# Peptides against a protein of PDB entry 4LZF, part 55

Target 1, 155 residues: chain A of PDB entry 4LZF
Amino acid sequence: GGRLVVFPNGTRKELSADGQTVKVMFFNGDVKHTMPDQRVIYYYAEAQTTHITYPDGMEVLQFPNNQTEKHFPDGRKEITFPDQTVKTLHPDGREESVLTDGTIIQLNPDGSKVIQFNTGQREIHTADFKRREYPDGTVKTVYSDGRQETQYPTG

## One batch from the design tools (peptide; made by RFdiffusion4, then SolubleMPNN)

Design b2_p9_6_s2 (from b2_p9_6, 5 letters changed)
Fold by OpenDDE base, seed 1:
Structure b2_p9_6_s2 (fold): chain B 155 residues (1-155), chain A 9 residues (1-9)
Amino acid sequence: as target 1 above (155 residues)
Amino acid sequence: SELPEPPLP
């Protein structure tokens, strides 16, 4: 069968019969599982947070508020918020948020911002202007100097 | 997010 080691501090280590699974139950309630696939599952009892590390460098964090974070080996992070918004953080500084209604918000490394609304409208923010594009082809631009321009689809 | 380290056995 499996083996159980009990340490003087109350920590327990359980080894599966095949030796492929190791479970450490720490005295503070934390738990560490080493799995046959070499993933390591940390459970932090006080924080009620689960942290999974994979041998390829992938990490998954699960928080008690139902937020999940994926940390990819390339430095990309994907955060699923409790409201199910998904935010992707790219290594180059680009950020993308996908809302549950289908709205997409992109923050670019140059400071520009693009919002693609679920209505088909798009808003572009740059250092020089804010621009709203409408599905009918109307484009409204507000420049940094306060000037406004409206372009109509019929000219 | 920063997580505490589990205690050593």
Scores: peptide ipSAE 0.051, ipTM 0.727, DockQ to the pose 0.164
Fold by OpenDDE base, seed 4:
Parts: sequence; structure tokens; C-alpha cells
Structure b2_p9_6_s2 (fold): chain B 155 residues (1-155), chain A 9 residues (1-9)
Amino acid sequence: as target 1 above (155 residues)
Amino acid sequence: SELPEPPLP
């Protein structure tokens, strides 16, 4: 059978019979679970936050406001905001936000921005221009100097 | 944000 250890400070430790699951209930209300798959689940009672660490180095944070953060071993971070927008932070500095409507916003390290609209339109922002690409192949460019150019798919 | 580890037993 499992074992329960009660410490003088009020902390409780529950061990499964196989020793594969350990639950520590700290005196302050925090909880630590060590699971058979070697993930460790921390619950911070005051912050009402869950922190999961995986053997491969992945980490997951779950906040009381329904925000979730995933920290990948490759250095990538993925934030799911309360509104369900998902923002990915890449190690190279690139950021990508996926909105609930399917719009994708990419911020590049060079300062350029790409918006992929759910309509199939794409907008590219650079230091020199803003460009709108349409599903039919039409491309409209507005340059920083105010010049505009429209390119048509038929030439 | 990073959270501190729970207190040790």
C-alpha cells in the first residue's frame, strides 16, 4: 500500500505503493506531484499557479487568469493568452501571434512584420514599404515615400 | 514569469 508521512510542520507526503507517484502537500498549501512519467507538477497555492516540468526540459505554466506558457527545450516559448491568442517567441527573436480568427501576425528580428489575414490576404511591412497581397495575385505596395504601385497577376 | 520552488518539508 501507499504511505503517508506527516511532518511536524504540517507538510504531508503521500507515496504510491510502487513509489512512482509522490505527492507533497506543503504546510502553505503548495503541492508537488512527481509522476511516473517523471514530470513534476508544482502548484503554488498563493499564486494559484501550476508549473509542470518535464524530463526533456519542457516547462508549462498555468496561471489563474487562464494564461498558459510553454517553454520548449529549444528555447521557444508559446503563450496562450486568456483570449486564446497564441504567441510564439522564437529563439532568433521572431514572434508569431495566431489570433482566434486565424489571423497570423509575424514580427521579424529585422523589424519587418507580416500579417496573414484569415481572408487569404497578406500584408508585409518593411522599413521601405507596406505591401498587400491579395488571393487573386494582385499586389499593392505603398512605399515610405508615398509612392504606390499595383501589380496585377496578368501582367 | 518564474515562480519560486515550494518550501522543503
Scores: peptide ipSAE 0.054, ipTM 0.734, DockQ to the pose 0.184
Fold by OpenDDE base, seed 5:
Structure b2_p9_6_s2 (fold): chain B 155 residues (1-155), chain A 9 residues (1-9)
Amino acid sequence: as target 1 above (155 residues)
Amino acid sequence: SELPEPPLP
């Protein structure tokens, strides 16, 4: 059988019979589960947030609004928003958002931005210009000085 | 000994 320890402060600790699972129910309502696979599940009662830590350094946060955040050992962070948009933050400062409609938004460390629309159009933003690329091969560029250039596909 | 409250993330 398992073992239950009750502390004077109201915290309770449950140990499984095999000793592989430990559940701590803190006096404040928080819960900590240590699992046989060595993951640790924290539940923060006030925030209604679940925080899972893995032995490889992976961390997963689950918020009450259905947002989830994954913190990878390599320093990447992946956020799944309630609308199911997925945003990846890379250690080098690059960010990528994938929208549910298939649109991809890339933010580069140099400040440039690339939008890949679900229509097949691309928009590139730099310090010097904003460029729209069309599926037919047309490219329209608006430069920071107000100059515009359109390149037409050669047939 | 009593267990402390878990740290906030």
Scores: peptide ipSAE 0.049, ipTM 0.760, DockQ to the pose 0.139
Fold by OpenDDE base, seed 2:
Structure b2_p9_6_s2 (fold): chain B 155 residues (1-155), chain A 9 residues (1-9)
Amino acid sequence: as target 1 above (155 residues)
Amino acid sequence: SELPEPPLP
C-alpha cells in the first residue's frame, strides 16, 4: 500500500505504493500533487487557485473567477477570461483577442490595430489612418490629416 | 525535516 508521513507542523505527505504519485497536504490547506506524467499540481487554498506545471515548461493557472492562463514554453500566453474571450500574447508583442461573437482584435507592437468583424468587415488603425474594408470590396479611409478616400470594388 | 509551504502565485 501507500505510505503516509505526518510532519510536526501538520503537513502530510502521501506516497502511492509505486511511488509515482505524491500528494502533499500542507498545514495551511495548500495541496501539491506530483503525478506519474511528472506534472505538478499546486492548489493554493487561500487564493483558491490551481497552478499546473508540466515537464516541458508549460504552465496553467486556474483562478476562482473562472479565468485560465496558459504559459507556453515559447513565451506565448493564452488567457481565457470569465466571459470566454480568449487573448493570446505573442513573444513579439502582438496580442490577439477572439471574442465570443467571432470578432478578432489584433494589437501590433507598432501600436497598429486590426479588427476582423464577424460580418466580414475589417478595420485597420495606424498612426496615419483608420480604414474600413467591406465584404463587397469597398474600402473607406480616414487619414490623420482629415482627408477621406473611398475606393470602390474593382472588378 | 518539515516540508515548507509552496510560494503563492
Scores: peptide ipSAE 0.047, ipTM 0.756, DockQ to the pose 0.137

Design b2_p9_6_s3 (from b2_p9_6, 5 letters changed)
Fold by OpenDDE base, seed 1:
Structure b2_p9_6_s3 (fold): chain B 155 residues (1-155), chain A 9 residues (1-9)
Amino acid sequence: as target 1 above (155 residues)
Amino acid sequence: SMLPEPPLP
């Protein structure tokens, strides 16, 4: 059968009968699970936060507000916010947010921003202009100097 | 940020 080790400080260590699962219940309420698949699950009692580490270097954080963060071995980070917006942070500094309505917001390393609306409209922000593209082919540009230009699909 | 693991007994 399984076994339980109780330490003088109140920490408890439970081992499964097969030896594949180890559960450490720390005196402060924190819990560490080592699983058969070699993932390690840390539960921080005071913060009510779960941290899962995988053998390949993947890490998953689960916060009490229902936010989840995935930290990939390549340095990419994916955050699922409580409102279910998903934000991806790339190692090159690029950020992409996907809203629940399908809108995509991209922040580029050069400081430019692109918004792809669920309506099919697209907005581009650069140092020189803001541009709105419409599904019918109309394009409106507001330049940094205040000049405005509208391009229509037909002349 | 990451939280530190509590010390083992």
Scores: peptide ipSAE 0.047, ipTM 0.727, DockQ to the pose 0.180
Fold by OpenDDE base, seed 2:
Structure b2_p9_6_s3 (fold): chain B 155 residues (1-155), chain A 9 residues (1-9)
Amino acid sequence: as target 1 above (155 residues)
Amino acid sequence: SMLPEPPLP
């Protein structure tokens, strides 16, 4: 059977019979699970937050407000917000948000922004202009100097 | 010895 160790401070350590699972119940209510697959699960009782670390360097944070954060070994970070928007932060500084309606918002390191609407329209923001691309091929541009241009569909 | 408290996130 399993083994239970009780420490003087009230912390308890439970080991499975095979030694592959370890559960530490800290005196403050925190819990640490070491699993057979070598992932480590921390539960912070006061914060009601779960932190999972994987042997490959992957980390997952689960917050009480239903937000989840994934930290990938390559430096990418993925945040699922309570509203189910998913934001990806790339190592190069690019950010991408996918809204629940399918809209995609990309923020580039140079400060430019691209919005891909669920209607098929696309909007591009740069230092020099804002541009709207329509599904029919029409492109409308408003330049920073106030000039406007419409480009009609072309084959 | 006693196990320490884990670090907070």
Scores: peptide ipSAE 0.051, ipTM 0.758, DockQ to the pose 0.138
Fold by OpenDDE base, seed 4:
Structure b2_p9_6_s3 (fold): chain B 155 residues (1-155), chain A 9 residues (1-9)
Amino acid sequence: as target 1 above (155 residues)
Amino acid sequence: SMLPEPPLP
């Protein structure tokens, strides 16, 4: 069977029978789980935050406000906000937000922005123009100088 | 920032 070690300071350590699971309950209320899959789960009682570390280098943070952050081994970060918006931060500086309505907002390192609306329309923002692309192939461009152009699909 | 792990006894 498993065993329980109780330390004088109040910390408790539970060991599974197979030794694959270790649970440390610290005197301050923090908890550390070492799991059979080698992930380590830290619970910080005061902050009410859970931090999971995986063998591949992935990390997951769960905050009391219902925000979740995933740190991927490739340097990408994914933040799920309390409103369930998912923001991905890419190592190249690109950011992508997926809203609950399906809208995708991309912020590029060059300062350009692309909005993919749930309607199928896309809006592209650059230093030189804002462009709206419609599902039918129509494209409307408003240039920074105020000029406008509408392009129609081949009929 | 991450909180430090408490020391084991």
Scores: peptide ipSAE 0.052, ipTM 0.734, DockQ to the pose 0.235
Fold by OpenDDE base, seed 5:
Formats: sequence, structure tokens, C-alpha cells
Structure b2_p9_6_s3 (fold): chain B 155 residues (1-155), chain A 9 residues (1-9)
Amino acid sequence: as target 1 above (155 residues)
Amino acid sequence: SMLPEPPLP
């Protein structure tokens, strides 16, 4: 059988019979599980947040609003919002959001932005212009100086 | 010894 240790401060520690699982129930309501697969699950009672740490350095945060954050060992962060939008933050500063409708929003380190709409249209934002590309090959550009240019597809 | 409260992230 397992073992239960009760500390004077109210913290409780449960040890599995095989010794591979440890559950610490802290006096403040927080819980720490050490699992056989070496992941550690923290539950923060006040914040109602779960924090899982993996032996490879991966971390997963689960918030009470149903948001999930994954922190990858390479420094990448992936956020799944309650609406199921997934945002990836790259170490180089690039960000990518994938919406549930298939729209992709890319923010580049140089400040440019690319939106790939589910309609097949693409919009590119730079310091110099905003450009809309249409599936038929039409391209409309609005430059920062107010000039506009439309390029029509060749027949 | 008593276990402390886990640190906040």
C-alpha cells in the first residue's frame, strides 16, 4: 500500500505503493503530482490553474477560462484561446495566429503583417504599403503616401 | 521537515 504523511502545517504527502507517484497537497490547497512519466502537475488552487512540466522542458498551462499555453523547450509558445484560436509565438519574434475559420495571421519581426483569409485572399501590410491579393490574380496596393495601384490579371 | 508552499510561476 501507499503511504500518507501529514505535516504539522497541514500539508499532506501521498506516496504510491510503487513509489512512482507522489501527490503533495499543500496547506494552501495547491496540489503537486509527480507522475511515473516524470511530468509534474501543479495545481494552483487560488488561480485554479494547472501547470504541467515535462522532463524535456515542455510546460503546459491550463487556465480556468479554458485557455491553454504550451511553452516549448526551443522558446516557442503556443496559446490556444477559449475561442480555439491558436497563436504561436516564435523565438525570433514572429507570431502566427490560426483562426477557427482557417484564417492565418502572421506578424513578422520586421513589423510586416500577412493575413491569409479563408476566401483565398491575402493581405500584406508593410511600412510602405498595404496590399490585397485576390484569388483571380488581381492585386490592389495602397501605399503609405496614399497612392493606389491595381494590377489586373492577364487574360 | 515540513514541505513549503510551491513557488508561483
Scores: peptide ipSAE 0.052, ipTM 0.762, DockQ to the pose 0.139

Design b2_p9_6_s4 (from b2_p9_6 with R2E N8L)
Fold by OpenDDE base, seed 2:
Structure b2_p9_6_s4 (fold): chain B 155 residues (1-155), chain A 9 residues (1-9)
Amino acid sequence: as target 1 above (155 residues)
Amino acid sequence: AELAEPALP
């Protein structure tokens, strides 16, 4: 059968009969589960937050506002916001946000920004210019010196 | 041995 250990501080430890599952119920209401697959699930009662650690080094955080964060072994992070926007932080410093309407926002390590709108328009921001690309092939550039250029599609 | 409370990451 399983075993229950009760500590003087009120912490409890439950062991499955096979010893593959361990549940620790801390005196503050926190819970730690060690699973047969070596996944560790922490529940923080005060924060109402779940933290899952995997044997490969992946981590998953679940917050009470429905935000979810995934920390990948390669250093990439993926944040799903309550509005279902997904933000990916890459190890190279690149960030990508995918909005629910399909708009993609990329932030590059050099400080440049690219917005791919759901309309097929693209906007590029650099230190030197802002550029808008239209689905018809028109390109409008506003340079940092105030100069503007419009390139029309060659029909 | 008594188990200590884990810290929030």
Scores: peptide ipSAE 0.077, ipTM 0.800, DockQ to the pose 0.136
Fold by OpenDDE base, seed 4:
Structure b2_p9_6_s4 (fold): chain B 155 residues (1-155), chain A 9 residues (1-9)
Amino acid sequence: as target 1 above (155 residues)
Amino acid sequence: AELAEPALP
């Protein structure tokens, strides 16, 4: 059978019969689960935050405001905000936000921004211009000096 | 803020 160890400080340790599952209930209300798959689930009682660590180095943080953060072994970070926007931070400094309407906002390391609208329109922001690409192949560019250019699709 | 585990006895 499983076993329960109760420590003098009030911490409790539950062990499964096979020893593959360990649950520690700390005196402060924190809880640590070590799972058979070697995943470690830590719950911070005061912060109401869950931290999951995987054997491959992946980490998942779950905050009380419904924000979730995934830390990938490759250094990528994925944040699901309370509004369900998903933001990915890439190791190269690129950031991508996927909005609930399907709009994708990309921030590039050079400071350029690309917005892929759910309508199929794409907007590119650089230091020199804002460019809107339409599904029909029309491209409108507004330059920083106020000039505007429209390029029509090649028929 | 970094969250730390309490020490086991």
Scores: peptide ipSAE 0.088, ipTM 0.767, DockQ to the pose 0.232
Fold by OpenDDE base, seed 1:
Structure b2_p9_6_s4 (fold): chain B 155 residues (1-155), chain A 9 residues (1-9)
Amino acid sequence: as target 1 above (155 residues)
Amino acid sequence: AELAEPALP
């Protein structure tokens, strides 16, 4: 059968009959589960935060505000915000945000920004210009010097 | 041995 160990500090350790599941209930209210699949689930009672670690190095954080963070072994992070926006942080410094309306915002390591709107419009921001591309092929550019250019579709 | 509480990262 399972067993319960009670420590002098008030921490409790429950072991399954097979020994594959371990639950530690710490004296401060924190909980640690070690699962048969070797994932470890930490619950921090004060922060109301769940931290899951996987044997491959994946980590998942679940915050009380409904934000979730995935930390991949390759150094990539994926944040799902309470509004369901998903932000990916790449190891190269590139960031990508996918909004609930399907808009994609890319921040590049060079400081440039690309917005792909759900309407099919695209906006490019660089140090030298802002450019808006329209689905009809029209392109409007506003340069940092105040010059403006409009390119019309040919055809 | 007694177990120490986990720390938040």
Scores: peptide ipSAE 0.082, ipTM 0.802, DockQ to the pose 0.136
Fold by OpenDDE base, seed 3:
Structure b2_p9_6_s4 (fold): chain B 155 residues (1-155), chain A 9 residues (1-9)
Amino acid sequence: as target 1 above (155 residues)
Amino acid sequence: AELAEPALP
C-alpha cells in the first residue's frame, strides 16, 4: 500500500504504492508533485501559481490571472496573455505577437517592425520609411525625408 | 517575486 509521513511541522508526504508518485503538502499550503514521467509540479499557495518542470528542461508557469508562460530548452519563451494574445520571444531578440483576430506583429533585432493584418495588408516600419502593401499589389511608401511613392500593380 | 520551495524538515 501507499505510505503517509507526517512531519512535526505539519508537512505531509504521500508515497504511491509503486513509489512512482510523490505528493508533498507543505505546512504553508504549497504542494509538490513528482510524477512517474519525472515531471515536477509545484503549486505556490500564496502566489496561486503553478510551476511545472520537465526532464528535458521545459518549464511551464501558470499565473492566477490566466497568463501562461512556456520556457523552452532552446531559450525561446511563449507567453499566452489573459486576452489570448500569444507572444513568442526568440533567443536572437526577435519578438512575434499573434492577436486573436489573426494579426501578426513582428519586432526584429534591427528595430524594424512588420504588421501582417488579417485583411491581407502588410505594414513595414524601418528607420528610413513606412510602407503599406495592399492585396492588389499596390505599395505606398512614406520616406523619412517626407517623400511619398506609390507603386501600382503591373497589369 | 522568486517562488521558493519550503525546506523539508
Scores: peptide ipSAE 0.091, ipTM 0.772, DockQ to the pose 0.234

Design b2_p9_7_s1 (from b2_p9_7, 3 letters changed)
Fold by OpenDDE base, seed 3:
Structure b2_p9_7_s1 (fold): chain B 155 residues (1-155), chain A 9 residues (1-9)
Amino acid sequence: as target 1 above (155 residues)
Amino acid sequence: SAEAAPLPP
């Protein structure tokens, strides 16, 4: 059978019969589960936040507002916001946001910005220009000096 | 096992 340990402070520890699952119910309402796959699920009762740690170093945070954060072993972070926007933060400083309408916004470490619209149009922002690319192959560029250029598709 | 106290947030 399983085993129950009751501590003097009111904390309870339940061990499964196989010893592979451990549940700790702390006196403050926090709960810690150690699973057979060696993941640890910690619930913070006051913050209503769940923190999952994996043996490979992955971490998952679940907040009461439905925000989820994933911390990957490579240093990448993925945030799912309550509006279902997904933002990825890369170790090199690049940021990518995927909106619910399919728009992708990329912020590069050099300060450049790329927007891939759901219409198939693309917009590129640099220190030197703003460029709009159209699905037909037309490209419009506005340079920082005020010059404008339009490149028409060949064909 | 001394696991009687909650983890810090």
Scores: peptide ipSAE 0.148, ipTM 0.837, DockQ to the pose 0.373
Fold by OpenDDE base, seed 2:
Order: structure tokens, then C-alpha cells, then sequence
Structure b2_p9_7_s1 (fold): chain B 155 residues (1-155), chain A 9 residues (1-9)
């Protein structure tokens, strides 16, 4: 059978019969589960937040507003917002947001920005220009000096 | 010995 240990501070510890599952119910309402797969599930009662730590170094945070964060061992982070937008932060400093409509927004370490619209249009922002690429091959560029250029498709 | 205190979030 399992074991229940009750500590003087009000913390309780439940051990499975095999000893592979441990549940600690802290006096403040926090709960820590150690699972047979060596993942640790920590629930913060005040914050209503769940933190899962995996043995490979993966971490998952689940917030009460339905936001989820994944912290990968390589330093990448993936945030799923309540609106279901997914933002990936790469170790190189690149950020990518995928909106629910399929629009992709990329932020590059150099400060440039690329928006791939669901319409097939692409917008590129650099220090020197803003460029719009259209599905028909038309390209419109507005330079930082106010100059404008339009490139028409060769048809 | 009491179990360790809760971890900070």
C-alpha cells in the first residue's frame, strides 16, 4: 500500500506503493507531483499556475488565463497566447508569431520585420525601407528618404 | 523533519 506522511507544518506527502509517484500537498495549497517518468508537476495555488519540469530540461508553464509557455532545452521558447497566437522565440534572437488567420510575423535580430499575410502579400520592414510584395509579382518600396519605387511583373 | 517549503513560482 501507499504511505501518507503528515508533517507538523500541515504539509502532506503521499507515496505510491511502488514509490515511483510522490504527491506533496504543501500547507499553502501548492501541490508537487513527481511522476514515474521523472517529470515534476508543480501547482502554485495562489497563482493558479502549473509548472511541469521534464528530465531533459523541457519546461511547460500553464497560466490561469489559458496562456501556455514551453521552454525547450536549446533555449527556444514557445508561447501560446489566450487568443491562440503562437509566438516562438529562437536562441539567435529571432521571433516568429503565427496568428490564427495564418499570418506570420517575423522579427529578426537586426530589427527587420517580415509579415507574411494570409492573402499571399508580404511586407518587409528594414532600417532603409518598407516593401510590399504582391501575389501578382508587383513590388512597392517606400524608402526612409521618402522615395518610392514600384516594380511591375514582367508579363 | 518537515518537508521542504514550497518552491517560489
Amino acid sequence: as target 1 above (155 residues)
Amino acid sequence: SAEAAPLPP
Scores: peptide ipSAE 0.071, ipTM 0.802, DockQ to the pose 0.294
Fold by OpenDDE base, seed 4:
Structure b2_p9_7_s1 (fold): chain B 155 residues (1-155), chain A 9 residues (1-9)
Amino acid sequence: as target 1 above (155 residues)
Amino acid sequence: SAEAAPLPP
């Protein structure tokens, strides 16, 4: 059977019968699970936050507001906001937000922005212009000087 | 020995 160790400080340690699962219930209400797959699940009672660490270096944070953060070993971060928007922060400084309607917003390290609308339209923002691309191949560009250009699809 | 203190967040 499993074992329960109760420490003088009030911390409790539960060991599974196979020894592959360890649960530590700290005196402050924090809980640490070490799992057979070598993931560690830490629950911070005061913050009501769950922190999962994986043996590959991946980390998952779950906050009481339903925000979830994934920290990938490659340095990428993925944040799922309470509104279910998913924001990916890439190691190169690129940011991508996927909205619940399927709209994708990309922020590039050069300061350019690309919006891929759920309608199939794409809008590109640079220092020099805003460009809207339509599914039919029409492209409208508004330059920073106020000039406008429309390019029609080649049939 | 008591189990280690909680890790800080």
Scores: peptide ipSAE 0.070, ipTM 0.802, DockQ to the pose 0.311
Fold by OpenDDE base, seed 1:
Structure b2_p9_7_s1 (fold): chain B 155 residues (1-155), chain A 9 residues (1-9)
Amino acid sequence: as target 1 above (155 residues)
Amino acid sequence: SAEAAPLPP
């Protein structure tokens, strides 16, 4: 069978019979699970936050507001917001948000922004212009100088 | 020996 160790400070340690699972219940209410797959699940009682660390360096944070963050070994982060928007932060500074309606918002390191709407329309923001591309091939551009241009599909 | 203190958040 498993065993329970009770420390003088009130911390409790449970070991499985196979020794593959260890549960530490700290005196402050924090809980640490070491699993057979070597992932460590830490629960912070005050913050109500779960932090999972994996042997490959992956980290997963689960917040009480239903936000989840994945920290990849390559430095990429993936945030799932309470509204189920998924934001990816790339090591190069690029950010990509996927909305629940399928809209994709890209923020580039150069400060440009691209929105791919679920309707097939695309909007591009740069320092020099804002451009809207339509599925029919129409393109509307508003330049920083106030000039506007509309390009119609040839047909 | 007591178990280690909780990790900081």
Scores: peptide ipSAE 0.067, ipTM 0.797, DockQ to the pose 0.306

Design b2_p9_7_s2 (from b2_p9_7 with A4P E9P)
Fold by OpenDDE base, seed 3:
Structure b2_p9_7_s2 (fold): chain B 155 residues (1-155), chain A 9 residues (1-9)
Amino acid sequence: as target 1 above (155 residues)
Amino acid sequence: PPEPAPLPP
């Protein structure tokens, strides 16, 4: 069978019969699980936060406000906010947000921004212009010098 | 958050 060890400070350690699962219940209410797949699950009672570490270097944080953060071994970070917006931070500095309505916002390392609206329109912001692309092929550009240009669809 | 206190020896 399994084993239970009770320490003088009130901490308890449970070992499965096969020794593959270890559960430590700390005196302060924190819990640590070591699983057969080598993932480690920390629960911090005061912060009500769960932290999972994987053997490949992946980390997952779950906060009491329902925010979840995934830290990938390649340096990418994925944040799911309480409103269910998903933001991805790339190692090269690029950021992408996917909103619940399907809108995608991309921030590029050069400072440019691209918005893909759920309507099929796209807006591009650079140092030199603001451009709106329409589903019918029309493109409207406002340049930094105040000049405006409209390109009509071919056909 | 910080790790909990270590287990006794």
Scores: peptide ipSAE 0.098, ipTM 0.850, DockQ to the pose 0.124
Fold by OpenDDE base, seed 2:
Structure b2_p9_7_s2 (fold): chain B 155 residues (1-155), chain A 9 residues (1-9)
Amino acid sequence: as target 1 above (155 residues)
Amino acid sequence: PPEPAPLPP
């Protein structure tokens, strides 16, 4: 059978019979599980937050508001917000948000922004202009100096 | 969040 160790401070340690699973129940209500696959699951009782660490360096955070964060070994982070928007932070500084309606918002390291609307329209924001691209091929540009340009599709 | 309290020796 497994083993149970009870410490004087109230912390408890449970070991499986095979020794592959270890559960520590801390006196403050926190719980640490070490699993056979070497993932470690931390539960923080006060914060009601779960933190999973994997042997490859991946980490997963689960918050009580239903937000989840994934930290990948390559430095990428993926945040799923309570509204189910997914934001990806790339190692190169690019950020991408995918909204539930399919809209994609990209923030580039140079400060430019691209919005791909679910309607097929695309909006590009740079230091020099805002540009709207329409599904019919029309392109409207508003430059920082106030000049506007409309490019019509070649029929 | 902070790591859980250490195990006693």
Scores: peptide ipSAE 0.105, ipTM 0.851, DockQ to the pose 0.142
Fold by OpenDDE base, seed 1:
Structure b2_p9_7_s2 (fold): chain B 155 residues (1-155), chain A 9 residues (1-9)
Amino acid sequence: as target 1 above (155 residues)
Amino acid sequence: PPEPAPLPP
């Protein structure tokens, strides 16, 4: 069978019979599970947050508001917000948000922004212009100097 | 969040 160790401070440690699972219940309500697959599950009682660490360096945070964060070993972070928007932060500074309606917003390290709307329209923001591309091939550009240009489809 | 409380010695 397993065993239970009770410490004077109220912390409890449960060990499985095979020694592959360890559960520590801390006196403050926090819980730590060490699993057979070597993942470690931390539960922070005050914050009501779960933090899972994997042996490859992957980390998963689960917050009480239904937000989830994945921290990949390569430095990439993926955040699923309560509204189910998924935001990816890349190590190079690039950010990509995918909205529930399929809209994609990309923020580039150079400060440019690209929005791919679910309607098929695309909007590009740079230091020099804001450009809207329409599904019919029309392109409207507003330049930083106030000039506006419209390119019409040739069909 | 902070780390869990430490185990006693």
Scores: peptide ipSAE 0.105, ipTM 0.849, DockQ to the pose 0.163
Fold by OpenDDE base, seed 5:
Structure b2_p9_7_s2 (fold): chain B 155 residues (1-155), chain A 9 residues (1-9)
Amino acid sequence: as target 1 above (155 residues)
Amino acid sequence: PPEPAPLPP
């Protein structure tokens, strides 16, 4: 059968009969589950936050505001915001946000920014210019010196 | 989380 250990400080430890599941209920209300698949689930009572650690190094944070963060073993982080926007932070410093409408915002390590709008328009921001690309092939560029250029599609 | 208390000696 299972085993229950009650510690003097009020912490309780429940062990499954097979020994594959361990539940620690800490005196402060925190809970730690060690699961058969080797994931460890921490529940922080005060923060109402769940932190799952996986044997491969993956970590998942679940916040009470419905935000979820995934920390990948390669150093990448993926944040799902309450509004369901997904932001990925890459180890190289690149950031990518995917909005619910399909808009993609990319921040590059060189400081450039690319927005792929759901309309098919794309906007590129660099130190030297802002460029808007339109679905018809028109490209408008505003340079840092104030010069503007429009390239029209062929045809 | 805090650690469980050790067992008495």
Scores: peptide ipSAE 0.056, ipTM 0.810, DockQ to the pose 0.178

